# Designs tried in a protein design run: peptides against a protein of PDB entry 7RZF. Part 161

Target 1, 358 residues: chain A of PDB entry 7RZF
Amino acid sequence: PFQEEHLKQLYKIVPIKDIRNLYVTFPIPDLQKYYKSNPGHYLGHLIGHEGPGSLLSELKSKGWVNTLVGGQKEGARGFMFFIINVDLTEEGLLHVEDIILHMFQYIQKLRAEGPQEWVFQECKDLNAVAFRFKDKERPRGYTSKIAGILHYYPLEEVLTAEYLLEEFRPDLIEMVLDKLRPENVRVAIVSKSFEGKTDRTEEWYGTQYKQEAIPDEVIKKWQNADLNGKFKLPTKNEFIPTNFEILPLEKEATPYPALIKDTAMSKLWFKQDDKFFLPKACLNFEFFSPFAYVDPLHCNMAYLYLELLKDSLNEYAYAAELAGLSYDLQNTIYGMYLSVKGYNDKQPILLKKIIEKM
Target 2, 358 residues: chain A of PDB entry 7RZF as posed
Amino acid sequence: PFQEEHLKQLYKIVPIKDIRNLYVTFPIPDLQKYYKSNPGHYLGHLIGHEGPGSLLSELKSKGWVNTLVGGQKEGARGFMFFIINVDLTEEGLLHVEDIILHMFQYIQKLRAEGPQEWVFQELKDLNAVAFRFKDKERPRGYTSKIAGILHYYPLEEVLTAEYLLEEFRPDLIEMVLDKLRPENVRVAIVSKSFEGKTDRTEEWYGTQYKQEAIPDEVIKKWQNADLNGKFKLPTKNEFIPTNFEILPLEKEATPYPALIKDTAMSKLWFKQDDKFFLPKANLNFEFFSPFAYVDPLHSNMAYLYLELLKDSLNEYAYAAELAGLSYDLQNTIYGMYLSVKGYNDKQPILLKKIIEKM

## One batch from the design tools (peptide; made by RFdiffusion4, then SolubleMPNN)

Design b2_p18_5_s3 (from b2_p18_5, 11 letters changed)
Fold by OpenDDE base, seed 5:
Structure b2_p18_5_s3 (fold): chain B 358 residues (1-358), chain A 18 residues (1-18)
Amino acid sequence: as target 1 above (358 residues)
Amino acid sequence: SLDEREVREWLEEAYKRL
């Protein structure tokens, strides 16, 4: 376990690549035995959320951060880390103290709201979806996950341990939140801006870095993090599929898309899946406008319209993605293309949200 | 959020250097 001398430390690290990253890390107890409740995943889900009122949304609105990830990772024997990692903008690199203040304000919001069983249930449902389709989706990293899990779980539980949330343990969530304090922080800033300002070299990779104690004044500033009224818990994800029924192949199923509707204003083609047998659909819409490509002005207006539309839909993008839904909006020479893909169950909800913003 | 795994892998890559 990290001793007091290892806490409240700032590392300034020179990367090889032109990257700007902030790591805010907290030593936490070993949570492996609590895999059925996975309090670190609960907190990672909320801290790493990208919806309205999230930590990321606020930090993006400031122009300080591009991406954010929160979660637990393995540590040395007998402890883990909780980590909040952000991709910093050039401006964000100047506001690291304030970024971390916002992190503690969000953590304080989580303390004030307390553990939410509905959020746990959402995590459980998302994990159940991921588990159910694990073998049917492209095996991205399946083998490396299993190898890691085999060291920690009984063979019978290995396949399920990462996905089965069974027990809501608010006490464990609160226990982890109690470790997410300024006095228990280790900060790393990765930036080329520290080149020539370092005094140490890492042994394995030759990475240049500087270690500094975080001033007590800064720690105290973070300890006094108030509730920021911009932070809100996410709303329930309306896109999480609950129906996974695969309809039987129709006797008249065509090998190619069949024209099933032909009107003056619309044509509709349909192809039933005869290959993958997944509760997924792909909806593709081509919108035709005689004005879309008449002149450069109309083309630019159509472009700006889609950018504004995308921006207006950003509030749903993350929730849709988590639920295994995606959408795409593109300008075409004829007008606009819309695609909605993923689990079919909640596609109508996402489609409705898109159309309401159009 | 990127999957906790990608974070772990990337942080292992970043922290294997620390």
Scores: peptide ipSAE 0.070, ipTM 0.698, DockQ to the pose 0.109; fails the geometry check
Fold by OpenDDE base, seed 1:
Structure b2_p18_5_s3 (fold): chain B 358 residues (1-358), chain A 18 residues (1-18)
Amino acid sequence: as target 1 above (358 residues)
Amino acid sequence: SLDEREVREWLEEAYKRL
């Protein structure tokens, strides 16, 4: 177990590559026995969320962070880590203390709201989707992961244990949140800016680093992290599929797209899947405008329109992606292209959201 | 020892994301 002397430490690490990363790490109890509730996954889902009112959304808005990942990681025997990792901008590297303050403000928001059963249910539903389609979508990754899981789970549960959320345990969520405190933090900053400012060398790779105690004043600032009104829990993910029914192949199914609607204003082609047998669809729309590319002004207006449309859809992009939906919007020489792909069940919801913003 | 191992793990993770 980490003793007090190992906590509140800052590591400044010199990379070989030009990278800027921040790791905020918390020692936590071994949660393996709680795999059915997986409180670390619940917290990782929220802390790593990319939607409006998320930690990442605020840090991106300040230009300090590009990407964020939150979650539990295996540690040594008898403990785990909870890690918040961010990719830092050059500006973000100057604001690491403030970035970590925002992390603690978000964690404080999670404490104030308390554990949410609906969030657990969404994690459960997302994991059920991932499990159900694991073998069909990504066969290459399955075998190598099973070998690692066999050490942790009964053979009968190995196939399901990574995905099987069964028990909502708010007590365990709160227990992990109680470990996500400034007094329990280990911070690593990876940047070339520390070159020539280090005093230690890692034995295996020759990595230069410096270890420092985090000042008590900085720890106190993080301990006094208030509720930031910009941080909110995510809204319910309306895109999570619940119907996985595969429709029977129609007798008239053609090996190529068939024209099923032909009007003055629209043509519609349809092709039923005869190969993959997944509850997925691809909706592709080509919009034609005689004015889209008439002159440079119209081209610029069409470009600006799509950029504004994309920006207006950003609130749904992450939730759709988590649910296995994607959309694409492109300018074409004749107008605009829209594609919606993924699980078919909630595609009409995403399509409606897109059309409402158009 | 413990610190060096963590330093290595952080670097390995940083490089896997690139």
Scores: peptide ipSAE 0.229, ipTM 0.833, DockQ to the pose 0.552
Fold by OpenDDE base, seed 2:
Structure b2_p18_5_s3 (fold): chain B 358 residues (1-358), chain A 18 residues (1-18)
Amino acid sequence: as target 1 above (358 residues)
Amino acid sequence: SLDEREVREWLEEAYKRL
């Protein structure tokens, strides 16, 4: 178990590669016995969220962070780690204390809002999707995963334990949140900027590093993290599929797209999947405008319009991606192209959101 | 969020270098 002497430590580490990373690590109890509720996954989902009002969204808006990951990691027997990892920009490297302040402000927001059963349900539904289709997409990756899990779960539950969220345990979520405090933090900063400023060498890899105590003033600054009004819980993900029915192949199914609708304003081609047998679809739309490319001005206006449209849809991009949906918008010489791909169940919802922004 | 496992592996690679 980490003793108090191991807490509130800062590690400055020189990488071999030109990378800039921040690791904010919290020792937590062993949560393995709570796999049915997985409170660390719940918190990782929220802290690692990329939507509006997320931690990452704010840190990106400041130009300090490119990517963020939050989650639990296995430790030695009897404890785990909760880790928030970010890829730092050059500017972000100068603002590490403020980045960590924002992390604690977001954690404070999670405490203030309390555990949300609907968020747990979304995690459950996302995991159910991932479980159901994981084996179909990458069978070789599954066997190596099972071998690791067999050490931790009963054999009968191993196949499902990583994915089956069954119990909403707000008490356990709060318990983990209570460990995500400045007094319980271990910080690692990985940057070449520490070259020649280190005093220790790691025994196994020869990694140069410096260890120092985080000043009490800095800890106190983080302890006094207020509620930042920019941080919000995510909105409900409307794109999570719940229907996975594969429609039977029609007897008249053609190997090529068939024209199923022909009107003055639209043509619709359809081909049923005869190969993959997945509850997925690809929707492709070509929009024709006689004005889109009449002259350079109209071309530039059409480009600008599409960029503005993309920007207006960015709020849905992450939620769609999590749900296994994607969209693409492109200018064409005739107007615009739209593609929507992924699980078919919620594609109409995403398509409607796109059209409402058009 | 990257799969918790890719995070774990990446963190293990990063921590193996620690």
Scores: peptide ipSAE 0.032, ipTM 0.694, DockQ to the pose 0.109
Fold by OpenDDE base, seed 4:
Structure b2_p18_5_s3 (fold): chain B 358 residues (1-358), chain A 18 residues (1-18)
Amino acid sequence: as target 1 above (358 residues)
Amino acid sequence: SLDEREVREWLEEAYKRL
């Protein structure tokens, strides 16, 4: 168990590689018995969210952070860690205290809003999707994970326990949030900038580091984290598939795309999947404009248009990705290419959003 | 990102070194 002497510590670590990482860690109770509610996953989903009003969105807007991950990690017997990990920019390395302040502001926002059953339901639905298609995507990563999990779960539940969300437990979410406090923090900063500024060496790998107490004034600053009005809960993810029906193979299924619509303004080719039998589709659109490449001005306008379109769609990118949808937009010598890929159920919603921004 | 698993694996690798 972490004693008070192990809390409010800062570790400055020299990496072998040129990396800049920040780890903000919180000792939490052992939540293994609560795998059916998985309150750490709920919090990891929100803290690690990348949409508008997220922690990452704000930290990216300041140029301090490239990536963010949040979640629970197993500890020793009787405790776990909740960890927020960020990839730091060179500028972000100078603003670690303010980055952590923003983390506590976001956590304070989560306390103020309280546990949301709809967010739990989204996590449940996302996990159900991931579980349903687990066996079809990359079996090699599965076997190494099972060996570690076998120590923690009954063999019969090992395959499902990581994905099974059944019980919304707002009390457990609040309990974990109550552990995500400045007085319970352990911070690690990984940067080559600490080379020659360390006083300890780790025994296993010879990693050089320095341990310092976080000043009480800094802890108090984080304890007084206000409700930053830039932080918002994510909107409902409208792209999460719920229908996984696979249509029967047509009797006249062609091995190649067949022309099913031919008009003066459009041609449509269709090929049914005869190999994978997944509730996935690939929608590819090629738009032809006689004006796209007439001159350098039109080329530049077409480029700028596509960049603006991509920027306007960025609000959906993360939600689509989480739901197993993707889109791509490219300039072509004849106009524009649009691709929408992934689960077929919500593709029409994403396509509509794209077309509404065009 | 909800790559709790990659974070678990990467933090296991990074914290196995700490």
Scores: peptide ipSAE 0.030, ipTM 0.699, DockQ to the pose 0.072; fails the geometry check

Design b2_p18_5_s4 (from b2_p18_5, 11 letters changed)
Fold by OpenDDE base, seed 4:
Structure b2_p18_5_s4 (fold): chain B 358 residues (1-358), chain A 18 residues (1-18)
Amino acid sequence: as target 1 above (358 residues)
Amino acid sequence: SEDERFVREVLEESLKNL
């Protein structure tokens, strides 16, 4: 069983593959009975957020972390784990203590702001989207998960238990946040740099590792994590679809794109979906400029412009992705190409954001 | 041991993200 003696421990693990990973864990109560509120998912959504003012954004800005995942994981009977897992850069491997300090600063920010019902609603809406379309995109992956979940949930709830958020429980969010403390941490670092510096071998895989106590001074440093002004809650995700209406197939629907607008300045082709019947659209825009490819200078300016445009849109990239929207911007020999893909409901919002940055 | 279990867990999760 997991015991208090396993808290405040650091594991240095030698991987077979060339990976650098930081795995931070907290034992939390069993939250299975709270599946309708799923406070661990709420916290995982925020801690794992990739938008401006997120933990990942700060750690990326320092060149320490490439990716971050936060969430709850099943444990042994009567408890779960909250996990923050990050892919480390070579530099990040040297700054693990500071990375974890930033984790606790972000957690402290979440405590200071308190539980947000709008964030819960976004999680609910995102889960509803994921549930509604999971069966349509890849049926094979769903059946194997259901079989495992049947051991934990009534059959009637199995299909929905992972996805249906029904109850906003700020008390449970605060309860989980109260477990995300330095005194309750277990840390693993995975790196080949620990080769020849380990003293234990794991029996099943022969994995070499070292286990050591985290120094009390380091724990105290993390306990004194202040509010970092760089950390902010995400803004409301305006891209989350709420309308999934599928327009009826037009009588004049063609199997190929039809020219529906022809003007001196614009041509518009439209093809209605006659196969998938999804509330998704693909908007493609080709912009023609007679100056785009006149000379190398204009080409370089067009390239630089597009890179700056992409950079200016990066604040929306993650929110769009979470909402099942994507955009693409490319230079062409004639000018620029823009694509907006995904759920049609909020595509106009994303398109407007792109145009406002142009 | 619980330590070995944890090491296995960490490795398994680290390999899933690849």
Scores: peptide ipSAE 0.504, ipTM 0.932, DockQ to the pose 0.543
Fold by OpenDDE base, seed 2:
Structure b2_p18_5_s4 (fold): chain B 358 residues (1-358), chain A 18 residues (1-18)
Amino acid sequence: as target 1 above (358 residues)
Amino acid sequence: SEDERFVREVLEESLKNL
């Protein structure tokens, strides 16, 4: 059973595969009874956020972390775990204490800002999207998860319980945040660099590991985590779809794109979806410039322009992805190609943001 | 042991993200 003796422990684990991972875990109360508010999902959304001012953005800027996942995981009866899992760079492996300090600085920022109802609403809207399209996009995955959920939820709510956020509970968010403290941390580092430095063997797989107490000075350093001014709450995601209306197939719908606009400066082709019947669209734009490929200088300028444009759009990339939108920008021999794909409702907003940066 | 269980859990999760 998990006990207080397992807190403030560091595990150095030798993997079979060449992986570098930092696994930070906190014991939290069993949140199953709070599925309607899901405070662990709220915190996982913020801690795992990839936008400007996020934990991951800062750790990437230092070259220490490639990816970050935050969220709750089921534990034994009566408790769960909140986990922050990061893929470490070679440099990040040398800075694990500082990475964890930044985690606690971000958690301290979440405490200082307090629970945000708009963030809860965003999580609710994202879950509504995921629920509505889960079976249409991945039909075979549904049955195996339901069997496990039947033990935790009323049969009538099993289908919806994982997705339906109904109650904003700031008290429960604060309660979980109060468990995300250095005195409650358990840390594992996975790296081949620990080979020959271990003293224990795990029985089932023969995994070599070392367990050490985290020094009290390090715990105290993390307890004294200040507010880092680089950490900010995300901005509202403008790209989350709310309209999922599927337009009826027109009687004159062609099996190929029809020319619906022809002007001196633009041609527009349109094809209605006749196969998938999803509230999704693909917008494709080809821009023609007589100067794009006239000489090597113009080619290099067009390349540099596109790279700068992509960099200027990075602030929207993650928010678009979360909302089920994507964009692509490419140089062509004749100029530029732009595509916008995903849910049709907020595509005009993303397209406008792209054009405003052009 | 709980320690060994945790080591297994960490390895399983670290491999899922690859």
Scores: peptide ipSAE 0.493, ipTM 0.927, DockQ to the pose 0.547
Fold by OpenDDE base, seed 5:
Structure b2_p18_5_s4 (fold): chain B 358 residues (1-358), chain A 18 residues (1-18)
Amino acid sequence: as target 1 above (358 residues)
Amino acid sequence: SEDERFVREVLEESLKNL
């Protein structure tokens, strides 16, 4: 069983592959009985958020981290783990203590703001979307997960328990946040740079590692993590679909796109979905400019413009992705191509955001 | 040991993200 002797430990692990990872874990109570509120998912959503003011955004801005995953994982009997796993850059490998300090600064921000019902509602709505369309998108993958869930949930709730949030429990969110403390941390660093610096070997794979206690001074530094003014809660996700109505197939539905608008300035083709019957759409825009390919200077300016536009839209990219929306912007020989894909309900909102940045 | 179990867990999770 997990014991207090395993807390405040640092593991330096030598991988076979060229991987640089930081794995930060906290023992938490068994939350399985609280699946209706899923406080670990709430915290994983915020800690793993990729939007402006997120932990990942700040760590990326420093050049220390490429990716971040936060969430709960099953443990041994009677407890779970909350995990923050990051992909480290070469520079980030030198700044592990400071990366973990930023994790605790973000956690401190979550404590200071307290549990937000609107964030819970957002998680609920996202999970409802995922549940509603899971069978249609990945039928084989869904059936395999059900077999695992049968061990943990009532049979009548097995299909829904993983996805349907029902109860906002701020008390349980705070309880989990109270376990995300430096005194409860276990840290692993995975890097080939530890080769020849290890003193232990794991029996199953022959993995070389070193274990050492995290110095009390470092633990104290993390315990004294101040509020970092760069960390902010995410804004409400405007892109989460709420309308899932599928329009009836028109009797005159064409097997190919039909020209439905023809003007001097625009042509519009439309094809109704006759196969998938999902509340999804694909909007494709080709913009034609007589100046796009006139000379190399105009080509370079058009390229630079799109790169700047993409950068300016990055604030919406993650929120759109979470909501099952995507956009694509490309240079063409005639001008610019824009694509917006995913759930149709909030596509006009995303399209408006794109146009406002153009 | 619990330490070896943890080392295996970390490696397995680190390899899934590749």
Scores: peptide ipSAE 0.481, ipTM 0.924, DockQ to the pose 0.564
Fold by OpenDDE base, seed 1:
Structure b2_p18_5_s4 (fold): chain B 358 residues (1-358), chain A 18 residues (1-18)
Amino acid sequence: as target 1 above (358 residues)
Amino acid sequence: SEDERFVREVLEESLKNL
């Protein structure tokens, strides 16, 4: 069983590979019985968010962190863990205390805003998409997960239990947030920089590590985490599909793209899907400019323009990805290429956002 | 020990993200 003596501990771990990682964990109650509300998933969605005002966005802006994952993990009987795992830069390794301070500032922001039903609904909608298409896109990955789930859920609910959010339980969200406190933290830092500075060896892998108590001063610093005005709740994801209707095959459906519009300024080719029967589309645009490759200066300007355009679209990239949308922008010898792919329902919204930035 | 188990868990998770 997890004991209080393991709380407020820091582990310095020497990896075999050249990795730099910060692993922050909190023991939480067993939430398995609350699978219909899944408060750990709600918090993982927010803490692991990559959009503007997220924890990751701030830590990336400082050059301290490359990636961040937040979520619930199964533990031993009677408890679970909430984990925040980050990939550290070399600079981030020097700022671990401040990184964790920012984690607690973000958690404090979540407490101050309180549970949001619209965020729960977004998680529900995303899970519904994932459930509906999981078997169709990657059947091999689903069967291995079901076997584990059968131990925890009634057979009738096993297929839906991981995905079907039914109950908004703000009380349970607050309960989990109350466990995400500095007094309840366990921290591990993985880095080769700890080589020769360890005093313990793990028996199974021979991993060298050091364990030390986190100083009370540091715990107090984290307990006094203020509201950082850079942290904001995400905006609603406007790209989440809600319409999954598949249009019937037209009688005139061609096996190859057909030219459906031919004008002096544009050609449009269309092919209906006759194979996959998914509510997905691929929109591809080739823009021709006589100026794109006239000289090296124009080439460099066209390159710079696309880099700036991509940068300006980064605010939508994560939300689009979560919703199963992607876009691509490339320079071509003749101008520019744009591709929008994924679920068809919200593609017009993403396309509009791209065009508004062009 | 619980500490060694935790060290193993951390390493396993750190390696999955690579």
Scores: peptide ipSAE 0.481, ipTM 0.925, DockQ to the pose 0.566

